# Ledger of designs, part 37: peptides against a protein of PDB entry 3MAZ

Target 1, 99 residues: chain A of PDB entry 3MAZ
Amino acid sequence: VLNPMPACFYTVSRKEATEMLQKNPSLGNMILRPGSDSRNYSITIRQEIDIPRIKHYKVMSVGQNYTIELEKPVTLPNLFSVIDYFVKETRGNLRPFIC
Target 2, 99 residues: chain A of PDB entry 3MAZ as posed
Amino acid sequence: VLNPMPACFYTVSRKEATEMLQKNPSLGNMILRPGSDSRNYSITIRQEIDIPRIKHYKVMSVGQNYTIELEKPVTLPNLFSVIDYFVKETRGNLRPFIA

## One batch from the design tools (peptide; made by RFdiffusion4, then SolubleMPNN)

Design b2_p16_1_s1 (from b2_p16_1, 8 letters changed)
Fold by OpenDDE base, seed 2:
Structure b2_p16_1_s1 (fold): chain B 99 residues (1-99), chain A 16 residues (1-16)
Amino acid sequence: as target 1 above (99 residues)
Amino acid sequence: DKELLEFFNQKDYSDF
C-alpha cells in the first residue's frame, strides 16, 4: 500500500526544486522532495522575508513518524502533518508549491 | 519579522 503524498511532493533534486521555486514563485514557496538517503525527505523553501533565500530542512523517517531536524526537533505522524507544521509555524508565509 | 527569521535561520541541510 502506497499512501498519497502531499501535493507539494516532487521527485526532484535539490537543484530542480530550487529552479521550480525560483521560476514560478506565485505557485508556492515550499517543496517536499526525497532526501539524499532514500527513505528520508527534505523540505526546500524559498523564503522572501528579507531577501530571497533557499533553505533545505531535513525530514527524517523515524519508525512510523517523521522528525523535522530543527534546533528543537519536531516529530509528526505523517508528511501531511509536516507540511501543515511549516505552514502554521510561519503563519502562512510558507505555502506548498502546486503546479 | 524577527520570529519568522529565527525560524528560517535554523539548520540548513543544503547537501541533503
Scores: peptide ipSAE 0.608, ipTM 0.926, DockQ to the pose 0.799
Fold by OpenDDE base, seed 4:
Structure b2_p16_1_s1 (fold): chain B 99 residues (1-99), chain A 16 residues (1-16)
Amino acid sequence: as target 1 above (99 residues)
Amino acid sequence: DKELLEFFNQKDYSDF
C-alpha cells in the first residue's frame, strides 16, 4: 500500500501546473508534480513578490529521503516535509494549491 | 521582501 501524497500533489505536466496556478490563484500558489524523469518531483510555484513568476524546483528522491535542489540543498524524510519546508521557509507566502 | 526574493530566485528547473 502506497503512502498518501500531499494534498497539493497532482499528476500534471509542467504546463498544466502553470495553468492551474494562473487560473485560480486564490486556491494556492504551490503544486507538487512528477518531474520529467522517473521517481523525482518538481515543486511549481507562482510567486508575486515583485512580478508574477512561475518557478520550478527540483525534488530528488535519494534513498529513503528527498532532496530539494536549492543553492544549499535540503534533505527531508518525506514529501510532506518538503511541502512544509516551502511553507515555513517562505513564512506562509507559499500555500499548497487545493482544488 | 529581500529574503523572499532571494529564496525564489534560486535555481529554476523550468525543463524538469
Scores: peptide ipSAE 0.626, ipTM 0.930, DockQ to the pose 0.796
Fold by OpenDDE base, seed 5:
Structure b2_p16_1_s1 (fold): chain B 99 residues (1-99), chain A 16 residues (1-16)
Amino acid sequence: as target 1 above (99 residues)
Amino acid sequence: DKELLEFFNQKDYSDF
């Protein structure tokens, strides 16, 4: 079964995601992409709270769920929930990149 | 915002 992906998901490399976020910050500051192993995912963000910073968070596929590798790991049922988590936890600072 | 920065600075997997 092929499930749809979040709107901010792009099949791009770490470098490409960084470039996308830097070129069009008005479109959002968060991208979901395949991880380097092509099995798991990464959330790439461009944060500007203090100075512009690019960060990458690991999202591991575990069974039918996904675990965000934070200091206190968070397990969610799907990638849409993963995106929602980042938006919620940052009180709206992070917004999915929509081009 | 210290709280936000603390969140952002958790696990940065720059090679993933």
Scores: peptide ipSAE 0.629, ipTM 0.931, DockQ to the pose 0.787
Fold by OpenDDE base, seed 3:
Structure b2_p16_1_s1 (fold): chain B 99 residues (1-99), chain A 16 residues (1-16)
Amino acid sequence: as target 1 above (99 residues)
Amino acid sequence: DKELLEFFNQKDYSDF
């Protein structure tokens, strides 16, 4: 039994996520993936506001919630809310990558 | 967009 994950979650490496975003930018510019340590995640994005840039944001499991490690950390109840935060905070500039 | 760039320029955990 697997708990549902956001549609833009893929069990891929940092390198693979970067390649996915670069190869098919029309499918979205944001991927959720496992982090380098157990039970934590990373948000990999490809933004092109000025020039193409790859960024990786750390999402840490904290109790039953998740904290995005930004300059001002943001704590949310689940990974769906994490994706929603990135979409809304960037006013729709970030869109989940959907294969 | 200055606000968007400020958001994207936050902590980049490229090794995670």
Scores: peptide ipSAE 0.616, ipTM 0.928, DockQ to the pose 0.795

Design b2_p16_1_s2 (from b2_p16_1, 8 letters changed)
Fold by OpenDDE base, seed 3:
Structure b2_p16_1_s2 (fold): chain B 99 residues (1-99), chain A 16 residues (1-16)
Amino acid sequence: as target 1 above (99 residues)
Amino acid sequence: DEELLAFFNQKDYSDF
């Protein structure tokens, strides 16, 4: 039995994630995907303020936790908490992409 | 707002 992953996790490439977010913005603007290294992940977002902008964040596995590589790194206990962090800190601006 | 813009201005790893 595999451990559960957040609903916005997809086994897609950086390019595919970008295309998903651009094609169906009404389904959400945040995707969690595999990183280039084992046990690491990436968060891809599509934010519209003045114009649409794509951004990618590194989520690094550190022991049993995960660290989001921001200017001031944030460490959380699991990937669900990582998603919650992005939703909470943006006051709902970011929403997980649910297909 | 300013807080939102500051958050989105943080590190961007487009090649990862």
Scores: peptide ipSAE 0.288, ipTM 0.810, DockQ to the pose 0.823
Fold by OpenDDE base, seed 5:
Order: sequence, then C-alpha cells, then structure tokens
Structure b2_p16_1_s2 (fold): chain B 99 residues (1-99), chain A 16 residues (1-16)
Amino acid sequence: as target 1 above (99 residues)
Amino acid sequence: DEELLAFFNQKDYSDF
C-alpha cells in the first residue's frame, strides 16, 4: 500500500533539493524530502531575508506521528500537517514547491 | 516580523 505524499515531496537529495529551489524560486520555496533514515524526512527551504539562504529542518518519525525538530519541537499526525504547519507559522511566507 | 525571524532562525540541520 502506497500512502499519498504532499505535493512538495520529492525523492531527492539535499543537494538536489537546494538546486531545485535555487533554479525556480517562483514555483515555491519549500521541499519535503527523505532524510538519512528510511522513515525520517527533511524540509529544505530557500528564504530571502537579507540574502537567499538555505535551511534544512529535521522531521522525525515517532510512532505514527512526525516531530519537527525545532527549538520547541512540534508533533503532528501526518506529513500534510507538517507542510501546513510551516505555511501557517510563516504566515504564508513558505510555500510548497510545485513543479 | 520578530516572531517569523525567530522561527526561521531555529535549529538548522544542514547535514540531514
């Protein structure tokens, strides 16, 4: 059984995700990708504050939930909620990268 | 926005 993944999920490496965001910034600035471990993920963003900066956030699988490794960790029920969290918390600044 | 910048400046896992 294959469960649906968020539209901004791509089976790409950290480097590839960075290149995607840099190449087409108009398509979005946030990508969800596989982490180093099979059930973990990473959120890669390209944010223009003073200059364009790349950041990576760790999303850890915990049971059937996911925990975003922030200063104050946030646990959510699925990856769709993880994406929604980043969009909401940044008040729309972060937008999923859609090819 | 200070709150947004604080959020963005939280943990960065460049090696993950």
Scores: peptide ipSAE 0.297, ipTM 0.816, DockQ to the pose 0.849
Fold by OpenDDE base, seed 2:
Structure b2_p16_1_s2 (fold): chain B 99 residues (1-99), chain A 16 residues (1-16)
Amino acid sequence: as target 1 above (99 residues)
Amino acid sequence: DEELLAFFNQKDYSDF
């Protein structure tokens, strides 16, 4: 049984995610995508406050939870919470890419 | 706030 994925999840590469965010910035600036390993993911963002900046975060599957690889890692119960964390922590500066 | 929370905790990975 497959659980639903966040709306900003796309089965795209690192390069494709970057291109999506650059092409349609009005649709959002955050994409969830498959990581290099099975059951792991990556968050690609495009922040545009001064200049456009692309960053990629590791989201590691750890048991039934997910850990965002930050300076101080954050563990959350599901991928929806991962997206929510980025939205809330940045006070809305990051928004899920919806097309 | 401090440079966007150190630009969102700074971590950025090349392999993912």
Scores: peptide ipSAE 0.310, ipTM 0.820, DockQ to the pose 0.709
Fold by OpenDDE base, seed 1:
Structure b2_p16_1_s2 (fold): chain B 99 residues (1-99), chain A 16 residues (1-16)
Amino acid sequence: as target 1 above (99 residues)
Amino acid sequence: DEELLAFFNQKDYSDF
């Protein structure tokens, strides 16, 4: 069974993701994109707390789950849960980029 | 918000 990808997933490079977020911040500030390795992904965010800041996080495929590479790694069952985690943990500050 | 600040200050993997 093939599952769909989160709405904020785009087949773009690190650079392209950064440009997308900078160009249209009103559309969201979080993008999920392919990683450099097979079955791995990256989360690119743009925060404007004090000044605009770009960050990238690794989302590693581990078996059937995904681990977000944070100071304290978080393992979740699917990519939708990964997106949900970022939204909830930031209390809505991070929102999926939808164009 | 300390929790939010802590989250945003976590690792950044710019090479990935």
Scores: peptide ipSAE 0.281, ipTM 0.810, DockQ to the pose 0.798; fails the geometry check

Design b2_p16_1_s3 (from b2_p16_1, 8 letters changed)
Fold by OpenDDE base, seed 4:
Parts: sequence; C-alpha cells; structure tokens
Structure b2_p16_1_s3 (fold): chain B 99 residues (1-99), chain A 16 residues (1-16)
Amino acid sequence: as target 1 above (99 residues)
Amino acid sequence: DEELLAFFSQKDYSDF
C-alpha cells in the first residue's frame, strides 16, 4: 500500500518549484519535491523575512527515517513530520504550498 | 527575527 504524501509534495524540478513559489506566493512558501538523488527529497522555500530568497534543503532517506541536512541534522520518522518540523521551527513563517 | 534569520542562513543545497 502506498503511503500518502504531504499536500505540498509535487513531482517538479528545482526550477519548476522555484517558479511555482514565485508565481503564487499567497498559496504558501514551501514545497517538497524529489531531489536529484533517487529516493531523496528537497524542501524548496521562498524566504520572505528580508528580501525574497529561494533556498533548498536536503532531506535524505536514511533507513526507515528521513534526515534534514541542517547545521544540526534532524531525523524524523516520515515526510509529514519533516513538513511539520519546518512549520514549527519557523513558528509558522513557512507554510506548505497548496495548489 | 534573529532566530528566523539564523534558520534560513543554513546550507542551501541549490543543486539538489
């Protein structure tokens, strides 16, 4: 049985994700997408604290978990938790892009 | 927001 993916997951390229976020900022500022490495993911965000900036965070599949490659790596049990982490860590500044 | 800026200053894997 296929597990559902987070609502902000899209099978898009890095460039496409960037364009989505820039085109419709009111829909959210965070996208989960496939990374360049098979079975790994990237979180693409449009940071709006100062000037708008696009950033990409690496999410690595490690065993049954996922590790966000931050300064202090964070390992979580599923991709929903990954999204939750970004939302909570930024106190709601990051919002999943819902198209 | 200092904490928020600190979070966003982390490594950007722009080629991934």
Scores: peptide ipSAE 0.657, ipTM 0.935, DockQ to the pose 0.824
Fold by OpenDDE base, seed 2:
Structure b2_p16_1_s3 (fold): chain B 99 residues (1-99), chain A 16 residues (1-16)
Amino acid sequence: as target 1 above (99 residues)
Amino acid sequence: DEELLAFFSQKDYSDF
């Protein structure tokens, strides 16, 4: 059984994700992508609170859950919840990149 | 926006 992935998930590299966000900022500013190792992921964002800045957050697969490696780690049940967390915590500033 | 700034100032894993 293949579970669905968030619409902003792309099998791209860190560099490619950065390019996508910079070239088409109107389509969103947040991408979920495979991490550098094993079954983990990364959230790449382009924030513009002052000047545009690219940042990458580590999302670790822990059992059947996922932990966002923030100053205070946040564990969620699925990747959809991970995306939702970033959207809600930033009060809509972050929006999933939909190509 | 201080809250937003604080959120984005967290750990950045640019090599991941």
Scores: peptide ipSAE 0.519, ipTM 0.907, DockQ to the pose 0.843
Fold by OpenDDE base, seed 3:
Structure b2_p16_1_s3 (fold): chain B 99 residues (1-99), chain A 16 residues (1-16)
Amino acid sequence: as target 1 above (99 residues)
Amino acid sequence: DEELLAFFSQKDYSDF
Protein backbone atom coordinates (compact mmCIF):
# COMPACT_ATOMS: atom_id res chain seq x y z
CA VAL B 1 0.00 0.00 0.00
CA LEU B 2 1.49 3.31 -1.13
CA ASN B 3 1.24 6.56 0.79
CA PRO B 4 -1.18 9.12 -0.70
CA MET B 5 0.21 11.43 -3.38
CA PRO B 6 -1.05 14.81 -4.63
CA ALA B 7 -3.89 14.57 -7.16
CA CYS B 8 -1.65 16.03 -9.88
CA PHE B 9 0.97 13.30 -9.46
CA TYR B 10 1.33 10.92 -12.40
CA THR B 11 3.91 8.20 -13.05
CA VAL B 12 4.72 9.62 -16.48
CA SER B 13 7.83 10.65 -18.38
CA ARG B 14 8.85 14.23 -19.13
CA LYS B 15 7.53 13.83 -22.68
CA GLU B 16 4.23 12.31 -21.57
CA ALA B 17 3.66 15.09 -19.01
CA THR B 18 4.27 17.71 -21.71
CA GLU B 19 1.76 16.03 -24.02
CA MET B 20 -0.87 15.83 -21.27
CA LEU B 21 -0.60 19.54 -20.51
CA GLN B 22 -0.68 20.55 -24.18
CA LYS B 23 -3.63 18.35 -25.12
CA ASN B 24 -5.94 19.31 -22.23
CA PRO B 25 -5.02 22.79 -20.92
CA SER B 26 -8.50 23.20 -19.37
CA LEU B 27 -7.70 20.45 -16.83
CA GLY B 28 -4.79 22.37 -15.30
CA ASN B 29 -1.24 23.44 -16.14
CA MET B 30 0.90 21.71 -13.49
CA ILE B 31 1.98 18.06 -13.11
CA LEU B 32 4.13 16.36 -10.48
CA ARG B 33 6.11 13.39 -11.83
CA PRO B 34 9.08 11.18 -10.95
CA GLY B 35 12.46 12.71 -11.75
CA SER B 36 15.17 10.82 -13.62
CA ASP B 37 17.42 10.89 -10.54
CA SER B 38 16.51 8.28 -7.92
CA ARG B 39 13.97 9.31 -5.23
CA ASN B 40 13.39 12.82 -6.62
CA TYR B 41 10.57 14.58 -8.48
CA SER B 42 9.89 17.16 -11.16
CA ILE B 43 7.15 19.76 -11.50
CA THR B 44 6.24 20.20 -15.16
CA ILE B 45 4.22 23.30 -16.02
CA ARG B 46 2.69 24.93 -19.07
CA GLN B 47 3.22 28.66 -18.56
CA GLU B 48 0.63 30.80 -20.37
CA ILE B 49 1.51 34.41 -19.57
CA ASP B 50 2.37 35.40 -23.13
CA ILE B 51 2.74 32.25 -25.24
CA PRO B 52 2.53 28.65 -23.98
CA ARG B 53 5.90 27.46 -22.67
CA ILE B 54 6.84 24.19 -20.97
CA LYS B 55 9.12 24.32 -17.92
CA HIS B 56 10.43 21.67 -15.51
CA TYR B 57 11.31 22.42 -11.88
CA LYS B 58 13.44 20.07 -9.78
CA VAL B 59 12.17 18.84 -6.40
CA MET B 60 14.84 17.06 -4.37
CA SER B 61 14.19 14.65 -1.52
CA VAL B 62 16.31 15.81 1.43
CA GLY B 63 15.92 13.74 4.58
CA GLN B 64 12.23 13.80 5.44
CA ASN B 65 11.65 17.05 3.50
CA TYR B 66 11.62 18.27 -0.10
CA THR B 67 13.60 21.16 -1.58
CA ILE B 68 12.43 23.00 -4.70
CA GLU B 69 15.51 24.03 -6.67
CA LEU B 70 14.59 27.70 -7.21
CA GLU B 71 16.86 30.76 -7.32
CA LYS B 72 16.32 30.81 -3.58
CA PRO B 73 15.63 27.16 -2.65
CA VAL B 74 12.46 26.39 -0.70
CA THR B 75 12.27 23.43 1.68
CA LEU B 76 8.88 21.95 2.58
CA PRO B 77 7.71 18.96 4.69
CA ASN B 78 5.80 17.02 2.02
CA LEU B 79 4.73 16.94 -1.63
CA PHE B 80 1.30 18.38 -0.84
CA SER B 81 3.06 21.47 0.51
CA VAL B 82 5.15 21.62 -2.66
CA ILE B 83 2.01 21.78 -4.81
CA ASP B 84 0.49 24.36 -2.46
CA TYR B 85 3.62 26.50 -2.75
CA PHE B 86 3.45 26.64 -6.55
CA VAL B 87 -0.26 27.54 -6.47
CA LYS B 88 0.11 30.26 -3.84
CA GLU B 89 3.39 31.72 -5.10
CA THR B 90 1.87 32.23 -8.56
CA ARG B 91 -1.36 33.57 -7.03
CA GLY B 92 -3.41 30.84 -8.67
CA ASN B 93 -1.85 31.04 -12.12
CA LEU B 94 -0.62 27.47 -11.69
CA ARG B 95 -3.35 24.89 -11.10
CA PRO B 96 -2.87 21.14 -10.57
CA PHE B 97 -3.72 19.00 -13.60
CA ILE B 98 -6.68 16.80 -12.69
CA CYS B 99 -7.94 14.00 -14.94
CA ASP A 1 2.76 40.70 -14.56
CA GLU A 2 6.42 41.30 -13.75
CA GLU A 3 6.35 39.32 -10.50
CA LEU A 4 4.89 36.28 -12.24
CA LEU A 5 7.38 36.55 -15.11
CA ALA A 6 10.22 36.67 -12.58
CA PHE A 7 9.03 33.42 -11.02
CA PHE A 8 8.82 31.65 -14.39
CA SER A 9 12.28 32.88 -15.43
CA GLN A 10 14.00 30.59 -12.92
CA LYS A 11 16.10 27.52 -13.82
CA ASP A 12 14.52 25.06 -16.25
CA TYR A 13 15.61 21.48 -15.59
CA SER A 14 14.51 20.21 -18.99
CA ASP A 15 16.61 17.04 -18.77
CA PHE A 16 15.26 15.89 -15.40
Scores: peptide ipSAE 0.644, ipTM 0.932, DockQ to the pose 0.843
Fold by OpenDDE base, seed 5:
Structure b2_p16_1_s3 (fold): chain B 99 residues (1-99), chain A 16 residues (1-16)
Amino acid sequence: as target 1 above (99 residues)
Amino acid sequence: DEELLAFFSQKDYSDF
């Protein structure tokens, strides 16, 4: 059984995610996508606090949880929590891209 | 916003 994925999850490449965020910034600035290894995930964001910048965060599947590879790694129980973390950590600056 | 700057300054896995 395949569990549901966050609304901002898209089976797109790094380039495609970048293009989506740049093309429609009003729809959100954060996308969850498969990582290059297709086993783990990446959070692609379009940061706009100064000049627009694209950044990709690594989200690793570890056991039954997921670890966001930040300076201080954050482990969460599911991908929904991962999205929530990015939203809350940035106080709403990051918003899931809803196409 | 120092907090946001700090957050967005973290590692960028641009090849992942």
Scores: peptide ipSAE 0.665, ipTM 0.937, DockQ to the pose 0.854

Design b2_p16_1_s4 (from b2_p16_1, 9 letters changed)
Fold by OpenDDE base, seed 2:
Structure b2_p16_1_s4 (fold): chain B 99 residues (1-99), chain A 16 residues (1-16)
Amino acid sequence: as target 1 above (99 residues)
Amino acid sequence: DKEILDFFNQKDYSDF
């Protein structure tokens, strides 16, 4: 069985995700997408706190959990929690891209 | 906010 995916998940490439965020910033600034490796993901963001910048964070599927590859890795139980983590850690500056 | 910027400026896997 396949569990539901976060609303900001799109089966798009790194380039496509970047274009989506740049063209429609009012819809959000964070996208979850497939990573280069099978079963792994990337969080692509367009942060606007400083000069607008596109960043990509690696989210590795580890067993039944997911690990965000930060300086100090963070392991969470599902992709919804991953999205929530990014929102809370940035105090709401990141918002899931919804279209 | 420096704290938030520090978060953003972590490992950037642009090739993934």
Scores: peptide ipSAE 0.540, ipTM 0.911, DockQ to the pose 0.790
Fold by OpenDDE base, seed 5:
Structure b2_p16_1_s4 (fold): chain B 99 residues (1-99), chain A 16 residues (1-16)
Amino acid sequence: as target 1 above (99 residues)
Amino acid sequence: DKEILDFFNQKDYSDF
């Protein structure tokens, strides 16, 4: 069974994700992409609270859930919830990149 | 906002 991916998921490298966010900031500032390890993911963001900053967060597949590797790790049931978490925790500062 | 910045300033994984 294939589950759909969040709209901001792109099969791109870290470098490509960075370029996408820098090229079209009006489309959003958050991308979900494959991580370096199989079945793991990364969230690449371009935040502009002070100056533009590119950051990458690790999302680890754990069984059927996903753990965001924050200082206090957060485990969620699916990747949609992962995206929602980033939006919520930044009070809407982060928005999924929709191309 | 400091709280939001604190979230962003958590360890990131630029090599991942």
Scores: peptide ipSAE 0.347, ipTM 0.850, DockQ to the pose 0.835
Fold by OpenDDE base, seed 4:
Structure b2_p16_1_s4 (fold): chain B 99 residues (1-99), chain A 16 residues (1-16)
Amino acid sequence: as target 1 above (99 residues)
Amino acid sequence: DKEILDFFNQKDYSDF
C-alpha cells in the first residue's frame, strides 16, 4: 500500500508528459512524474503566458522532504505541497493536469 | 506578468 499521490502524478516519461500536455491543454498544464533516475521526481509544465514552452523542473527527495531545484531552492514536506507551490507561485497560471 | 515569466525561465532540466 502506497501513500496517495497528487492527482497530477503519472508514471510517464518526459516525452509522454510533453505529449499529454500538448494534446489536451484544457485538462491542465502541469504534470508530476518520475525523474530519469526514478528515485526523484520532475514537474513538467507547458507555460502559456507567452509562446507555449515545455519546461521540466527537478524535485529531489531529500530525507523526509522534497526540494524543488529552482534558482533559490525550495524545500517542502510532501509532494502535495510541491504541487501547491507551483500553483501559488504562478498565481494560478499552472493547473494540475487531470485526465 | 514578468514575475511569472521569470519563474518559468529558471533552470530547465530537459534531460531529467
Scores: peptide ipSAE 0.593, ipTM 0.923, DockQ to the pose 0.818
Fold by OpenDDE base, seed 3:
Formats: sequence, C-alpha cells, structure tokens
Structure b2_p16_1_s4 (fold): chain B 99 residues (1-99), chain A 16 residues (1-16)
Amino acid sequence: as target 1 above (99 residues)
Amino acid sequence: DKEILDFFNQKDYSDF
C-alpha cells in the first residue's frame, strides 16, 4: 500500500523533469520529484511570464512537515499543501503537470 | 507581473 502523492509527483531525475516540461507545456509547468537527498523533494518549474526559464526549489522534510527553502522559508503540513502554495502564490501561473 | 517574477527569482537549487 502506497501513501497518496500529488498528481504532479513523478519519480524522475532533474534532467527528465526539465525535458517533460519543455516537451509538453500544455500539460502544466510544475513537477514534484525526489531530491538528491533521502526523503527530500524538489519542485521543478518552467516559468514563462517573459521568457521560458527552468528553476528548481528545494522542499525539505522536517519532522511531520515540509519546508520550502525560499528567501523566507515556508513550512506546510504535507506535499499537497506545498503544491497549493506554489499555485496560490503565483496566482495560477504555475499549474501542476498532469499526464 | 513584478510580484510573481520576484517570487520566481528566489533561490534556484539547480543541483538538487
């Protein structure tokens, strides 16, 4: 039995996540993936407001919660909330990649 | 807009 993960979670590398976002921008522009550290994650995005830019945000498992490593770190109770945060803070410019 | 761009321009962990 697997615990549910956000729909935009994929067990892919940083390189493959980048390729997915570049190949199919109509499916979304945000992927959650495993980070290089055990039990931590990365949010890979393709920002397209001016020109396309790939960026990777670090999401650290901290006790029962998750902390997004921003200029002012944000701690949330689960990975679903992490996805919601990115959508809300960018006023919908980020959308989860669904395939 | 600028607010959203400021959000995107935060720390980029490209090696993680």
Scores: peptide ipSAE 0.593, ipTM 0.923, DockQ to the pose 0.803

Design b2_p16_2_s1 (from b2_p16_2 with E2K E4K K8E E15K)
Fold by OpenDDE base, seed 4:
Structure b2_p16_2_s1 (fold): chain B 99 residues (1-99), chain A 16 residues (1-16)
Amino acid sequence: as target 1 above (99 residues)
Amino acid sequence: EKEKRLEELKEELEKE
């Protein structure tokens, strides 16, 4: 039993997430999934700007917060804020995958 | 896992 998680969270692998996004692009283009280590997560996105591009980001659990592993790390208070960050930073280009 | 930078995504969107 898990506490409430973002709607785009799925217990899937990197490969499965990629396949989900490719099969149904109309349902969204961003998935939150378990990371390779406990309490860590990963975000898989599929953006179509010039051509379809699959990218992955690490979301590390640090204390009571979460840090998106970027050149300039971004720390947020919860996973909902992490999803919101991806949506806002891309001006709505990224949308949570809702299946 | 191999990660990608969100900054790159932002730049691509601004390019459009």
Scores: peptide ipSAE 0.043, ipTM 0.625, DockQ to the pose 0.055; fails the geometry check
Fold by OpenDDE base, seed 2:
Structure b2_p16_2_s1 (fold): chain B 99 residues (1-99), chain A 16 residues (1-16)
Amino acid sequence: as target 1 above (99 residues)
Amino acid sequence: EKEKRLEELKEELEKE
């Protein structure tokens, strides 16, 4: 059975995620969604620093952990930690989308 | 899917 998922997890496509974030920016700017491969995920964000920018990050399931695909990969024990990483690294600029 | 690197975002945020 699947363990509880982060509140910002939605079974949506890349396009749907983008639309969700654009339509209701007050609810958050980061969502977790299924990736193209089974057991993998993607993080979609909508940052509004200078202008609104949509970006996606790959989160790979590796054994019991998860690795964020970056130049210097970051491995974390669970998806909650992945969300926390994005929040902390952006000093709170990113917030999980809750609806 | 073509994913971006968080380093790009971090760089943008550090410039603010």
Scores: peptide ipSAE 0.044, ipTM 0.642, DockQ to the pose 0.058
Fold by OpenDDE base, seed 5:
Structure b2_p16_2_s1 (fold): chain B 99 residues (1-99), chain A 16 residues (1-16)
Amino acid sequence: as target 1 above (99 residues)
Amino acid sequence: EKEKRLEELKEELEKE
């Protein structure tokens, strides 16, 4: 039995995540997915400011916490907090993809 | 995987 995961978590590849976001932009623009390495994850977003742009962020499992790989790394206690961070830091521009 | 920085997103949102 898997531990609870954020609603926008899907066991999909980078390509699949991109396709999901492109197909139904009204359902959200952010997906959490398994990373290339064990226990790590990736965040895929589809930002539509001027034109649609796809970006990916690495979320590394460090002990019992998670670190978003940025120039200035951000460490959070769980994946729910990671999603919250992306939403909050973008003032709601990013919204979890819910289908 | 090659990732982007959230700082870039923040910068874009600030400009728009």
Scores: peptide ipSAE 0.045, ipTM 0.635, DockQ to the pose 0.058
Fold by OpenDDE base, seed 1:
Structure b2_p16_2_s1 (fold): chain B 99 residues (1-99), chain A 16 residues (1-16)
Amino acid sequence: as target 1 above (99 residues)
Amino acid sequence: EKEKRLEELKEELEKE
């Protein structure tokens, strides 16, 4: 069964994602985009803690799950869970970019 | 691509 992609998914490059987040901060600060390899993805965020900072995270498709490449990898069942993880772990500081 | 770690974000948020 095919599921729709998360609302913050856009078929954009790293550069385009950065520009989107910088242009409209009020729409959210997190974007899910295609990775360099097939079936892999990347998360681009724009945090404004002290100053605006752009960061990218690799999300690897492993079997039927997805693993966020962190010091301590986090494996989740689907991309919706990946987005949820970023939102919850930051207590809502990160919000999906909805254009 | 040069990916960052969520741990860095957690640390920054903890400082707030």
Scores: peptide ipSAE 0.045, ipTM 0.630, DockQ to the pose 0.057

Design b2_p16_2_s2 (from b2_p16_2, 5 letters changed)
Fold by OpenDDE base, seed 2:
Structure b2_p16_2_s2 (fold): chain B 99 residues (1-99), chain A 16 residues (1-16)
Amino acid sequence: as target 1 above (99 residues)
Amino acid sequence: EKEKELEELKKELEEE
């Protein structure tokens, strides 16, 4: 059984994700993409709080959950929750990139 | 108030 992926998931590289976010900032500023390993992912964001800044976060598959590799790691039950976390913690500054 | 920036991660993701 395949569960759907978050709408901001794209099978793109780090570079491609960066370019997508830069090209169409009105569509959102957060992309979920495959990580270097099969069951891991990366989040690429582009925030414009002071100046545009691109950052990349590791999202590691751990058991049935996913851990965002922050200074204080955050473990969540699914990738939808991961996206929600980024939105919530930035008070809506981050929005999933929807093309 | 001003929207928050997400914290820095432990180590910036290093990939090509």
Scores: peptide ipSAE 0.039, ipTM 0.635, DockQ to the pose 0.247
Fold by OpenDDE base, seed 3:
Structure b2_p16_2_s2 (fold): chain B 99 residues (1-99), chain A 16 residues (1-16)
Amino acid sequence: as target 1 above (99 residues)
Amino acid sequence: EKEKELEELKKELEEE
């Protein structure tokens, strides 16, 4: 039995992710995508608090866990937890992009 | 609940 990837994971580039979020904001505002290095990932978000803002976060594979590159790094057990973290910390402002 | 932004990164991830 294989473990699936989060629903908001897409094999797209930074540019493509940005375009996806801008084109269909009603489908969500957060995408998980492959990072530049193997086994690493990136999170692209488009928040609209005051004005639309695109931001990119690095998610590094460390041992059997994943660390979100923040001023105060956050380490989680899997990618599903990473997505949950972004949703929870923003009190639902961020939602996984589902097409 | 009220909307809030996630932490502001000192340096945004850079890629080609």
Scores: peptide ipSAE 0.038, ipTM 0.637, DockQ to the pose 0.160
Fold by OpenDDE base, seed 1:
Structure b2_p16_2_s2 (fold): chain B 99 residues (1-99), chain A 16 residues (1-16)
Amino acid sequence: as target 1 above (99 residues)
Amino acid sequence: EKEKELEELKKELEEE
């Protein structure tokens, strides 16, 4: 049994993700993408709280879990939970990019 | 009212 990837997952580079978010902000502001190493991922976001800000986060695969590289690292059981964390932590400001 | 920002990174992702 295998699970599908989150809807905001795209096989794109950092640059491509940034361009996607800038081009169509109404479609969402968060993208999950492949990391530099196998089984690792990156999150690219574009928040507009005061001014548009692009940020990138590492999501490291550790065993069966995933750790978001923050000052206080957050470990979650799957990528769906990772996306959910970003949404809830920002009270809905971050939304998965759906094209 | 501003939405809550995500916690700051210990170090932003860098790609060469």
Scores: peptide ipSAE 0.041, ipTM 0.627, DockQ to the pose 0.162
Fold by OpenDDE base, seed 5:
Structure b2_p16_2_s2 (fold): chain B 99 residues (1-99), chain A 16 residues (1-16)
Amino acid sequence: as target 1 above (99 residues)
Amino acid sequence: EKEKELEELKKELEEE
């Protein structure tokens, strides 16, 4: 049985995620995707603070939680919380890509 | 206040 995933989760590659965000910026600017390892994920964002910038973040599975690989790591209980963190931390600048 | 940009990653994700 597959557990529910955030709406911005897509089984796409880094390249494909980048292209999705660039092609339709009005649909959102954040995608959650599979990482190189089975239980890990990656977040791809396209922020336009000054100029469009693409960045990628590692979301590592640690036990039953997830750790966002930042200078000061942030550990959260589930992937929905991970998405929420990115939205809140940027005060709404980041929005999940809904295709 | 202005919207925030996320901090830089320790090491940007590298994938092939």
Scores: peptide ipSAE 0.038, ipTM 0.631, DockQ to the pose 0.166

